# Peptides against a protein of PDB entry 4N78, part 50

Target 1, 186 residues: chain A of PDB entry 4N78
Amino acid sequence: HFQVICRLLGYQGIAVVMEELLKVVKSLLQGTILQYVKTLMEVMPKICRLPRHEYGSPGILEFFHHQLKDIVEYAELKTVCFQNLREVGNAILFCLLIEQSLSLEEVCDLLHAAPFQNILPRVHVKEGERLDAKMKRLESKYAPLHLVPLIERLGTPQQIAIAREGDLLTKERLCCGLSMFEVILT
Target 2, 155 residues: chain B of PDB entry 4N78
Amino acid sequence: MAELQMLLEEEIPGGRRALFDSYTNLERVADYCENNYIQSADKQRALEETKAYTTQSLASVAYLINTLANNVLQMLDIQASQLRRMESSINHISQTVDIHKEKVARREIGILTTNKNTSRTHKIIAPANLERPVRYIRKPIDYTILDDIGHGVKW

## One batch from the design tools (peptide; aimed at target 1 Y11)

Design b2_p21_4_s2 (made by RFdiffusion4, then SolubleMPNN; from b2_p21_4, 9 letters changed)
Fold by OpenDDE base, seed 2:
Formats: C-alpha cells, structure tokens, sequence
Structure b2_p21_4_s2 (fold): chain B 186 residues (1-186), chain C 155 residues (1-155), chain A 21 residues (1-21)
C-alpha cells in the first residue's frame, strides 16, 4: 500500500502529505497533549517515593496504581489524550513507512538506471583474476548503453541538455544521503 | 512551406484538370479515328494511324497520372515531415516541463530532509597504548607483624 | 524521354483535333 502511495503521489505529493502531517502533529503536541501534560503535572503527587522492593512486583504495582488512581480514572485521559497520542504515533509510523517505501523505489530506480549511467556493480573477483581486467571488460560491455554520451554524439543540442538534466535528476535521489524521518523526529 | 502550398494549390489541382482534359481529348481522338477509318479508302493506313494515336494517348495519360501521383506523394512526405517536427517540438516542451516540475518537487521535499548522518563508524582505533593494566601485585599482608601487639601469653 | 516527347506532342495533337472537329 505504501509503495502504491509513493508511486501515485511522487515527490511533490509526498512532500505535501508530510507537511500536513507535521502540522497535525505539531498541533496535537502543542495543543491538546501539552494541556493534558500540564494538567497531569498539576495533579501528580508531589512526593512519590519508590516503594521498598520488599513489597514485590504486585505490591509495587498496587502502590503506583493507588498513587495514580485519580489520574488513571480521569476519563478524558483515556479517551482524548490517548487517542491524540495514538494519532501522533500513527503519523510518525506513517512517515517512517512512506520514507522506507520511497527509499525502496529510489533504490530500484537507481539500479535500473545504473547500466545507462556508467555505474558498474562491484565485481566479485574470483581468485586469480585481475580486478582491473574484469572492470575493463564490464566497462566495455556497458559502454554502448551510456545514455548521455550516446545522446551527446547523436542528439541535438536541446536533446543533450535535456539528457544531462535528466541524468542528474536520476542520480540525485533522497536515499543517497537524505532522511525525512530525522526531520520529523526533531 | 512554399513548396507544399504550390503542390496543394497549383500542381495537384492543375494535374487533375489536365487529366480531365486529357479524358475529353481522348474521346475526340477516338471519334476521329473511327470516322477516319470509315471514310478512308486505305483502311490499313487508317488502322496504323489509329494505333499510333492510341499509343500516344496512353503514354500521355500514363505520364499525367505518374506526375500527379508523384506530386501527391511529395505532398504527403512534406506533411509527414512537418508532423514529425511538430511531434519533436511537443516532446521537447513536454520534457522541459517535466524536468521543471521534478525540480520543483525535489526542492519541496528537500526542505523536509536532513543529511543522513552516516556515522562513519570511525574505527575507534583503540589507541595501541592500551596501558597494560598495572598488575596489582597483591603483596600478601603478613599479619605476623600483629602477633607482637596482642596479649600473646608466652608460654 | 520518349514519354516526355509524346506528352509534348499531345497538346499539339489536341489542338489539331480541335481544329478539325
């Protein structure tokens, strides 16, 4: 599903969706969640001492449950605050999944374009073969497929310009060094 | 452009008219040949003349048809070439627009991105000088030194 | 060349036929 979304939206569509999600997340964090956190801080017990370990896990849980009983029983916390937190979480997950899907698409595009852009795969050199000789053979094999040099030789000046720009756009992808998710987390 | 216009407005219509006129003339030639054959005392000569006129007429019509056909073919070739040029121009514009749109889109999404901190795991080259852990030589505490301080009843 | 010569003669022939009709 996310792959389809990435394909349908493209870079522009993804950017728009991400911007809107960021706005929503910001609104939720600065608005409702902040208000609830402030309220919770006000009602939080001023002194919450760690119970002695001697009470065991059930006793400690009961202790904290008792101390936080008023907070846990606050109906609005369960319905509104947790829902908003879920929405934020879902938004973050959505962004992550979109980025991952986009990265996969970009990698696929790069791999498909590589033979046409003089990007040669790292050749596994078997024992006894010269790496240089193999690389040279590969270069010679794929040389006729290099699109930009081919167009430079056979194309019009306008076609050459377009080919160069297209080549640059094909090579420059987000997956090569950019992360959207890191921006979302900051 | 001038050549296409000349073909469309002058050469092809002119060729069609010439062909039509030729048809009319052929009818007249046929009538003449028929009458000449009937009225001529020398029927063999009349027949030979008719054959000559027929051959000439057929050759003329063939030429007119060929000329017209060639002009039509030339017209079509010019039009095809024009269409190809238009297609090329449209494609160029389309590609330019697409590239522009892509650049805009990339700028927009680029604002939402940060550089992947490739934490080059710098091989923390452990400084070779691992300070040899100073072998804590536990000097055995000789407690015999305390033997003299206690109320040891010298037996 | 022969066809061209025949074509050139056709108008003359046609005119001659018009004069005789």
Amino acid sequence: as target 1 above (186 residues)
Amino acid sequence: as target 2 above (155 residues)
Amino acid sequence: SYVVSLVKELPVFAEGMKERA
Scores: peptide ipSAE 0.021, ipTM 0.582, DockQ to the pose 0.004
OpenDDE base, seeds 1, 3, 4, 5: peptide ipSAE 0.021, 0.018, 0.017, 0.017; ipTM 0.568, 0.559, 0.568, 0.574; seeds 3, 5 fail the geometry check

Design b2_p21_4_s3 (made by RFdiffusion4, then SolubleMPNN; from b2_p21_4, 10 letters changed)
Fold by OpenDDE base, seed 4:
Structure b2_p21_4_s3 (fold): chain B 186 residues (1-186), chain C 155 residues (1-155), chain A 21 residues (1-21)
Amino acid sequence: as target 1 above (186 residues)
Amino acid sequence: as target 2 above (155 residues)
Amino acid sequence: PYVVSTQKYLPVFEEGMKERE
């Protein structure tokens, strides 16, 4: 489903959706959640010491669960605050999944375009074969598929310009070094 | 363009008119041949004349059809060439627009991006002094402080 | 399998990044 969404929206659509989600998250965080957090901080015990590690993780967890039991059981927190937190969480997860799906699509595009752009993978070398020789053979094999050089030789100036721009746009992808999810977390 | 115009406005319509006129003329020739054969004392001569007219008429029609057909084909070839040129132009414009749109989209999504960072995990250091166990004293929390926040829902 | 470079200069996207800053 996320793959389909990525394909349908494209970069423009994804950008719009992400911007709107960020607005929603910001609104939730700065609004209701912030107010509840401030209030909860005021009512929280001022002194809560860490239990001894000898109690183990279950014992420590039980201790904190007991300390926070009354707060967690407060009905308004479950209905409003926790719901808003779930919405924020869902938004974050959505962004993560969209980015992952987009990255997958981009990688696929890069893979498909690679032979036409003189991008060749490192090949496995069998015993007795030289890597350099094998790579040269591979380069020679795919040389006729290099689109930009071919168009530069046979095409019009306008076609050459378009081919170069297309080549650039094909090579440049978010997955090559950029992240949207990290921006959402800030 | 001038050639296409001449074909469309003069040659092809002229050829069509010529064929139509030929139809009328052929009917007249047929009538003439029939009457000539009936009225002629020399039937053999009349028959030979009819054969000659028939051959000439068929040749004329064939020529007219061939000429018209060639003109139509030429017209279609010119039009096809024009369409190909237009298609090429449209494709060029379309590609240019698509590239531009893609660049705009990438700029927009770029606003929402940052460089990928790889974080290294930090080693957790245990504190040197263990705190003494403190007896847990349960204190009631006054939630009335929250009454002025949100919807004030009570269960 | 395609190995994506860890970091590439992406000028078209980075134009947007600069606008954010």
Scores: peptide ipSAE 0.186, ipTM 0.771, DockQ to the pose 0.320
OpenDDE base, seeds 1, 2, 3, 5: peptide ipSAE 0.175, 0.000, 0.177, 0.175; ipTM 0.770, 0.712, 0.771, 0.771; seed 2 fails the geometry check

Design b2_p21_4_s4 (made by RFdiffusion4, then SolubleMPNN; from b2_p21_4, 10 letters changed)
Fold by OpenDDE base, seed 1:
Structure b2_p21_4_s4 (fold): chain B 186 residues (1-186), chain C 155 residues (1-155), chain A 21 residues (1-21)
Amino acid sequence: as target 1 above (186 residues)
Amino acid sequence: as target 2 above (155 residues)
Amino acid sequence: PFVVSTTKYLPLFEEGMKERE
């Protein structure tokens, strides 16, 4: 599903969606969640000492339950805070999944474009074969597919310009060193 | 463009007019031949003359039709070539616009990106001193010791 | 090596990054 979304939206659509999600997350964090956190901080016991070990596990649990009673009751009464946190979580997950899907799509595009851009994979050399000879064979095999040089020889100046720009756009992808998700986490 | 204009404005209309005029002339020639045959004492000569005029007229019409047809074909070829050029131009413009849009999109999404910090995987230098694994003897926690402490603290 | 070089300079995206700074 996310792959389809990435294909449909493209870079522009993804950017717009991400920006809107960031706005939503920011609004939730700075608005409702912040208010709840402030309220919880006010209700938080100022001094919570560890009860004596002599009370045993049940006594210690009861002690903490008593100390946190107001917080637990407040949290139970106000499901809105948890819903907002869930929305934030969903937004983060959505961003992560979109970025992952986009990266996969970009890698696939790069792989498909590679033969046309004189990008050859490192071939595993079997024992006894010279790497140079194999690479030369591969270069010779794919040489006719080099699009930009081909257009430079046969195309009009406008076609050459478009081909070069297209080649650049094909080569430059986010997966080559950029992350959106890291921005979302800061 | 000048050639296309000449074909559209002069050659093809001129050819059509010539063909129409030829039709009217053929009718006159036919009338002449008919009258000549009727009035002539030498029917054989009149017939041969009619054959000659018929052949000439057919040849003339054939020539006019062929010329007109060739001009129309040439016109269509030029128009087809022009359409192909226009299509190419439109495609180039479209591609240019798409490239521009893509560049804009990349700038926009770039605002939302940061460089991947290649966290140098700090080689976790395994501390050389293998601290002897303290055999965590999992002593079974005997929870029965808690059974006797159940006196309710009256808060 | 199909080394997707992790550190390729991406000028088209970096232009946007500079605008954020």
Scores: peptide ipSAE 0.291, ipTM 0.788, DockQ to the pose 0.366
OpenDDE base, seeds 2, 3, 4, 5: peptide ipSAE 0.287, 0.281, 0.285, 0.288; ipTM 0.786, 0.788, 0.787, 0.791

Design b2_p21_5 (made by RFdiffusion4)
Pose (drawn by RFdiffusion4):
Structure b2_p21_5 (pose): chain A 186 residues (1-186), chain B 155 residues (1-155), chain P 21 residues (1-21)
Amino acid sequence: as target 1 above (186 residues)
Amino acid sequence: as target 2 above (155 residues)
Amino acid sequence: TVSENLEKSSTLLEEISEDLE
């Protein structure tokens, strides 16, 4: 699903959705969640020590039950507090997962562009062979496929300018050195 | 474009009227052969001149049509090339707009991004100078090696 | 300009057709 969502939305669609999810998270954190956090903070026990081991685990469980009774009995703890938090969590997970799908989408695009952009994989080296001497030979084999230099050789200035822009867009992807989840959290 | 204007404004309309002139001039020539036969004292001579005019009328109508047909074809060939150049220009404009729309979309998502500081190194990196193997040499106990440290006491 | 040339071309072809008929 995420893979399809990335393809259909593109960069502009994904960006707007992320910007809108930030507004939703802001609305919830500064809104209903904040209201209920302030309310439950008062219902909270002002102080609560951690009992020594001596008391034993059963008596510690009884002590926490008593100290946190009002939290355990709070009627809207699930239907509201947990619900709102789940929505915020899902919004964060969507941003993370959608970025991962985008990264996969970009890497595949780059793999298909590599033949037209003079990008060769490492070649096997036998005895008496140097990669330096061989990679250059392989580059000659795929020389007719190098798009930008061919158009600069036979193309019109208009075709050349359009080729340079398109080549730039094809080789520059977010997965080359950019990320978003960090900015989302910040 | 100059050849097209010449075809559209003079040579085609002109060659076309020259055809219309043939329409009116041939009906005159048909009457003349009938009159020249009637006035003719020599019916065989007047028939041979009618035949001459008939053959000439045929050669003329075929020439006028051929000339006009070549002009119409040249016109269509030119217009076909115009559409060919125009499509090429429209395609470039389309590619340019696509590049622009993409730049706008990338600029929009670029706001939500930062550098991912990732690097690549080796599993093991040996030091520039490996530790020299130090030979063992016996030497006596010396109770004076600390005399210079702090407030020593010499003996 | 291309539209006007095509209109003129259509008219000339109609007139040539009439003259040939």

Design b2_p21_5_s1 (made by RFdiffusion4, then SolubleMPNN; from b2_p21_5, 14 letters changed)
Fold by OpenDDE base, seed 1:
Structure b2_p21_5_s1 (fold): chain B 186 residues (1-186), chain C 155 residues (1-155), chain A 21 residues (1-21)
Amino acid sequence: as target 1 above (186 residues)
Amino acid sequence: as target 2 above (155 residues)
Amino acid sequence: MMAEQQRKLQELLQQIAEALA
C-alpha cells in the first residue's frame, strides 16, 4: 500500500502529506497532550513512598492503586489523551513507512537507470579472471547505452540540455543521503 | 513556409484550373477534328491531324495530372513535416515543464529532510575475555535493602 | 478503315474529356 501511495503522490504529494502530518503532530503535542500532561503532573502525588515489603505484593499494589486512584479514574485520559497519543504514533509510523517505501522506489529507479548512466555494478570475479579486464568488457558492452553522451553526439542543443537535466535528476535521490524521518523525530 | 504557401495558393489551384481549361479545350479539339475530317478532301491527312491532336492532348493531360499530383504530394509531405516539428516542439516544452515541476517537488521535499547521521557503527568490540557465564545464582533479592530508601515509619 | 479509326480517336478524346470533368 505504501509503495502505491508513493508512486501516486510523487515527491510533491509526499511532501505535502508529510508537512500536514507534522502540523497535526505538532498541534496534538503542543495542545491537547501538553494540557493533559500538565494536569497529570498536578494530580500526581508529590510524595510517593514505597510501602514496606511486609505488606506483600497485593498490599503494595493496593497502596499504589490508592495513590494513583485519581489518575486511573481520570476518564478523559483514556478516551482523549491516549487517542491523541495513538494518532501521533500512527503519524510517526506512517512517515517511517512512507520514507522506507520511497527509498525502495528510488533504489529501483537508480538500478534501472544505471546501465544508461555508465553506472556498472561491481562484478564478482571468478578465480583467475582479472577484475580490470572484466570491467572493461562490461564498459564496452554498455557504452552504446550511455544516454547523455549519445544525445550529446546526435541531439540538438535543447535535447542535450534536457538530457543532462534529466540525468542529474535521475542520479540525485533522497535515499543517497537524506532522511525525512530524522526530521520528524526532532 | 513559402513553398507550402505557393503550393496552396498558386500551384494546386492553378493546376486545377489548367485541368478544367484542358477539358474545355479538348471538347473544342474534338469538334474541330470531327469537322475537319468531314470537310477535308484528303481524309488521310485529316486522320493524321486528328492523331497528332490526340497524342498532344493525351500528353498534355498526363503532364497536368502528374504535375498536380506531385504538387499535392509535396504539399502533404511539407504538412507532415510541419506537424512532426510541432509535435517535437510540444514534447520539448512538456519535458521542460516536467523537469521544472520535478525540481520544485525535489526542493519541497528536500526541506523536510536532513542528512543521514552516519552513525559510526561502534564496532561492538566483543570483549576479549568472554567472562565465564557467572552462574546466575539467583540470590534472593533482599528487598530489605530498599527499606531504608522508602519513608517507612520505623516504629 | 480510316473512318473507323477517326471514330475511335474521337471516342478517345471524348473519354479523356469525360475523365477530366
Scores: peptide ipSAE 0.149, ipTM 0.705, DockQ to the pose 0.021
OpenDDE base, seeds 2, 3, 4, 5: peptide ipSAE 0.110, 0.146, 0.032, 0.058; ipTM 0.718, 0.704, 0.704, 0.714

Design b2_p21_5_s2 (made by RFdiffusion4, then SolubleMPNN; from b2_p21_5, 12 letters changed; failed a check: too like the target's own chain)
Amino acid sequence: MMAEQQRKLQELLEEIEEVLA

Design b2_p21_5_s3 (made by RFdiffusion4, then SolubleMPNN; from b2_p21_5, 13 letters changed)
Fold by OpenDDE base, seed 4:
Structure b2_p21_5_s3 (fold): chain B 186 residues (1-186), chain C 155 residues (1-155), chain A 21 residues (1-21)
Amino acid sequence: as target 1 above (186 residues)
Amino acid sequence: as target 2 above (155 residues)
Amino acid sequence: MMEEQQQKLQELLQEIEEVLA
């Protein structure tokens, strides 16, 4: 689903969706969540000492349950605050999954375009073969597929310009050095 | 351009007119041959003359049709060439617009990005470095991660 | 008709190139 969304929206659509999600997240954080957090901070026990380990895990749990009973019983926390936190979490996960899906699509595009852009993978060398000789053979094999040089030789000036621009746009991808998710987390 | 105009305005209309005129002339020739055969004392000679006129008329019509057909084909070839040129121009415009839209889109998404921290484990190498192999490992996306989170963002 | 359309298309191309420059 996320791959399809990435393909349908493209860079423009993804940018718009991300901007709107950031607005929603900001609104939730600065609005209802902040208010509930402030209220919770006011009702939190001022002094909550760690019980001795001799009480065991059940005793320690009961201690904290008793100290936080009023907070746990606050019905609006479950219905409103936790729901808003879930929405924020969903938005974050959505952004992460979109970025991952976009990165996969971009990598696929780069791999498919590579033979036409004189980008060759390192080949496996068998015993007794020289890597340099094998790479030269590979370069020679794919030389006729180099699109920009081919168009520069046979195409019109307008076609050459478009080919160069297209080549540049094909090479430049977000996955090569940029992250959206890191910006969302700041 | 001048050739197409000549074909459209002069050659093809002229050929059509000639073909129509040929129709009327053929009728006159037929009438002449019939009358000549009836009035002639030498029926054999009249028949041979009729055969000659018929052959000549058929040859003439065939020539007119062939000439007209060739002119129409030539006209269509010129028009097809013009359409191909127009298509090329449209494609050029379309590609230019698409490139521009892509650049705008990339600027817009670019403002929402920051530089990735490059570690030694980076499997994706920028194409600009011909010397570094790009290793792609496909990781399946688990969509079930969202199943437990809740009802999403209400718009 | 076709020549006129071609001319209009060329004019449009030039206008677009000017706007995109």
Scores: peptide ipSAE 0.025, ipTM 0.751, DockQ to the pose 0.018
OpenDDE base, seeds 1, 2, 3, 5: peptide ipSAE 0.010, 0.000, 0.023, 0.023; ipTM 0.733, 0.716, 0.755, 0.752

Design b2_p21_5_s4 (made by RFdiffusion4, then SolubleMPNN; from b2_p21_5, 15 letters changed)
Fold by OpenDDE base, seed 4:
Structure b2_p21_5_s4 (fold): chain B 186 residues (1-186), chain C 155 residues (1-155), chain A 21 residues (1-21)
Amino acid sequence: as target 1 above (186 residues)
Amino acid sequence: as target 2 above (155 residues)
Amino acid sequence: MLAEQQRRLAELLEQIAQALA
């Protein structure tokens, strides 16, 4: 589904969606979540010492239940705050999955364009074959497919310009060095 | 443009008119030849005259048709060339617009991105188990699977 | 024979004319 979304929206659509999601997340974090966190801090026990391990897991749990009783009984925390946190979590997850899907699409595009851009994969060399010879053979095989040189030879100046720009746009992808998800986490 | 206009407005209509006039003239020639043959004391001479007129008429019509046909073909060639040029221009504009849109889109999404921290440290420990390159066994595409699909000529 | 030839030629001329109509 995310791959389809990426294909349909393209860079422009993804950018718009991501911007809106960031706004939503920011609104949730700075608004309702922050308010609840402040309230929780007020009701938080001022002194919460770690109980001795000698009380065992049940005793420690009971201790914390007692210390956090006011927080646990705060009904709005369970309904509103947790819901907002879910929304934030969903937004983050959505952004992550979109970025991953976009990266996959970009990689596929790069791979498909590679033969036309003189980008050759590393050829598996069988025992006894020279890598250089095989690479040269491969280069010679795909040389006629090099789009930019072909257009430079046969095309008009305008076509050459477009071909070069297209080539550059094809090579320069987000997956090569950029991350959206890191921005979302900041 | 001037040549095309001349063809459309003058040469082709003129050729059509000439053919129409030729029709009228041929009818007159036919009537003349018939009457001349009936009235002539020398039937052999009258027949030879009819043959001459027929030959001339055929030659004239053939010439007119050939001229008109050539003009029409020339017109079509010019129009086809114009259409090709227009198509080329449209394609160029379209490509330019697409490139521009793509650049804009990339700038917009780029604002939402940061450089990937290539942490040098995580040596991608090549998984010791080199996934054995699944030998892409080129299974020959058995095209016979498609033999039952479509109305292909069974030789 | 001559009359028949004349008739045929006349018919041919008429046919040519009709084809141009």
Scores: peptide ipSAE 0.130, ipTM 0.715, DockQ to the pose 0.021
OpenDDE base, seeds 1, 2, 3, 5: peptide ipSAE 0.029, 0.026, 0.019, 0.028; ipTM 0.723, 0.728, 0.717, 0.720; seed 3 fails the geometry check

Design b2_p21_6 (made by RFdiffusion4)
Pose (drawn by RFdiffusion4):
Structure b2_p21_6 (pose): chain A 186 residues (1-186), chain B 155 residues (1-155), chain P 21 residues (1-21)
Amino acid sequence: as target 1 above (186 residues)
Amino acid sequence: as target 2 above (155 residues)
Amino acid sequence: LNVGLKILLELREEVLEEAEE
């Protein structure tokens, strides 16, 4: 699903959705969640010590039950507080997962662009062979496929300018050195 | 474009009227051969001149049509090439617009991004100078090696 | 997302057609 969502939205669609999800998270954190946090903070026990081991675990469980009774009995703890928090959590997970799908989408695009952009994988080296001497030979084999230099050789200035812009867009992807989940959290 | 204007404004309309002139002039020439036969004292001579005019009329109508047909074809060939150049230009405009729309989309998502500081190194990196193997040499106990440390006491 | 690659492939085809002519 995320894979399809990435393809259909593109960079502009994903960006707007992320910007809108931030507005939703802001609306919830500074809204209903904040209201209920302030309310439950008063219902909270002003102080609560951690009992020594001596009291034993059954007596510690009884102590936490009494100290947190008002939290345990709060009627809207699930239907509201947990619900709102789940929505915020899902919004964060969407941003993370959608970025991962976009990374996969970009890397595949780049793999298909590599033959036309003079990007060769490492070649096997036998005895008496140097990669330096061999990689350059392989580059000659795929020389007819190097797009930009071919168009600069036979193309019109208009075709060349358009080729250079398209080549740039093809090789520059977010997965080459950029990320978003960090900015989302910040 | 100059050759097209010449075809559309003069050579085609001109060669076309020259055909209409043939329409009117031939009906005159048909009457003349009938009159020249009637006035003719020599019926065989007047028939041979009618034949001459018939053959000439045929050669003329075929020439006028051929000339006009070549012009119409040249016009269509030129117009076909115009569409060919125009499509090429429209395609470049389209590619340019597509590049722009993409730049706008990337600019929009670029706001939500930062550098991912990732690097690549080796599993093990040996030091530039390996530790020299130090030989063992016996030396006596010396109770003076600390004399210069702090407030020593010499003996 | 593949806009740039599609434009480059179209331009390569046009340049080869022109070179053959």

Design b2_p21_6_s1 (made by RFdiffusion4, then SolubleMPNN; from b2_p21_6, 6 letters changed)
Fold by OpenDDE base, seed 2:
Structure b2_p21_6_s1 (fold): chain B 186 residues (1-186), chain C 155 residues (1-155), chain A 21 residues (1-21)
Amino acid sequence: as target 1 above (186 residues)
Amino acid sequence: as target 2 above (155 residues)
Amino acid sequence: MSTGLRILLELREEVLKEAAE
């Protein structure tokens, strides 16, 4: 589903959705959640000492339950506050999953373009083979597939200019050095 | 441009008119040959003249048709070439627009990104002092310490 | 397929077609 969403929205659509989600998250955090947190802080016991271990696990649990009774009984906390937190969580998860899906798509695009852009994978060299010789053979094998040199050789100046821009767009992708999720967490 | 215009405005219409005129001329030649054959005392000679005129007329028509056909083909080739060039130009514009749109989109999403902290593989400088694994001396857990804690029946 | 790669492939086809002509 997220892959389909990424394909449908593209970079621009994803950006818009993420911006809106960030606004929603910010609104929830600075508004409703903050208010509930403040209220909870007010009703929190000022002094909550660890009960003596002598009370046993059930007694300790009851103690904390009693100390937090007012908080637990606050019905709006369960219905409204937790719902808002869930919404925030869902938004964050959505952003994460979108980024992951986008990254996968970008990687696939890079892999598809690689043979055409003289980007060769590092070849595993068996014992006794020179890495350089093998790489040269691979370069020679894929040389006819290189698009920009072909267009530069046979194309018009306009075609060459467009090709260079296209090549740059193909090489420069977000997954190469950029992360959206870190911005969301900040 | 000038060649196409000449073909469209002069050569092809001129060729069509010439062909039409040739038709009229063929009719006149036919009438002449028929009358000449009827009136001539030497029918063999008249027949040979008719054959000659017919051959000449057919050759002329064939030439006119061929010339006209070639001009039409040339016109079509020029037009096809022009259309291809226009298509190419439109495609280049479209590609340029697509590139621009992509750049704009990337800038927009880029605002929502930060550089991946390539954690420089800090060479985990193995702390020089390999803290000697403190030999876990299994101190036997003396459970007798717990004997005084709880309702255990002191036997 | 990326926009850039698509454009490059289209240009390749165009250039090759023009060269054959």
Scores: peptide ipSAE 0.514, ipTM 0.790, DockQ to the pose 0.739
OpenDDE base, seeds 1, 3, 4, 5: peptide ipSAE 0.497, 0.506, 0.470, 0.507; ipTM 0.779, 0.784, 0.750, 0.786

Design b2_p21_6_s2 (made by RFdiffusion4, then SolubleMPNN; from b2_p21_6, 6 letters changed)
Fold by OpenDDE base, seed 1:
Structure b2_p21_6_s2 (fold): chain B 186 residues (1-186), chain C 155 residues (1-155), chain A 21 residues (1-21)
Amino acid sequence: as target 1 above (186 residues)
Amino acid sequence: as target 2 above (155 residues)
Amino acid sequence: MRVGLDILLQLREEVLERARE
């Protein structure tokens, strides 16, 4: 599903969606969640001493329940705060999954373009074969597929200019060194 | 453009008129041959003359048709070439626009990205100048990462 | 997303078509 979304939205659509999600997340964090956290901090017992081990597990549990009773009974925490946190979590997960899907799509695009751009995969050399010889054979095999040299040879100046720009766009991808998710976590 | 205009305005209409005139002339020739045959004492000679006129007339019409056809074909070829050139120009504009849109889109999404190699400890320095093209660090794509995903045809 | 490659392939076709001509 995320792959389809990435294909449909493209770079522009993904950017818009992520920007809006970031705004929503920021709004939730700086607004409602922050307010709840502040309120919780105010209600937290200032001094929570460890109960004596002599009370046993049930007694210790009851002690903490009593100390945190006001927090546990804060109904708005369970409903509104947790919901907002869930929304933030979902937004983060969405961004992560979109980024992963986008990266996969970009890698696929790079792979498809590679034979046309003189980008050859590293070939596994069997024992006894010279890597250089195999690479030369591959280069020779794919040489006719090189688009930019072909266009430079036969094309008009305008076509050559467009081809060079297209080639650059094909080579430069986000997956080569950029992460969106790290920005979201900050 | 001048050649196409000449074909459209002069050569093709002229050829059509010539063909029409040839039709009227053929009728006159036919009438002449008929009358000549009736009035001639030497029917064999009159017949041979008729054959000669018929052959000449057919040849002339064939020539006119061929010339007209060639002119029409030439006109169509010129028009086709013009259309191809226009199409090419439109395509180039479209491609340029698409490239531009893609660049803008990539810049927009690029603002939302950070370099993967930045150690967690580095203060996310908000790129001071939003306008700086995120220098894509061209790391050679290690395609080996995809070795596990594709049903590689085991050669 | 494949704008660059698509454009390159289109240009190839255009260039080859012109060369035949």
Scores: peptide ipSAE 0.507, ipTM 0.795, DockQ to the pose 0.843
OpenDDE base, seeds 2, 3, 4, 5: peptide ipSAE 0.080, 0.069, 0.463, 0.505; ipTM 0.765, 0.760, 0.762, 0.793

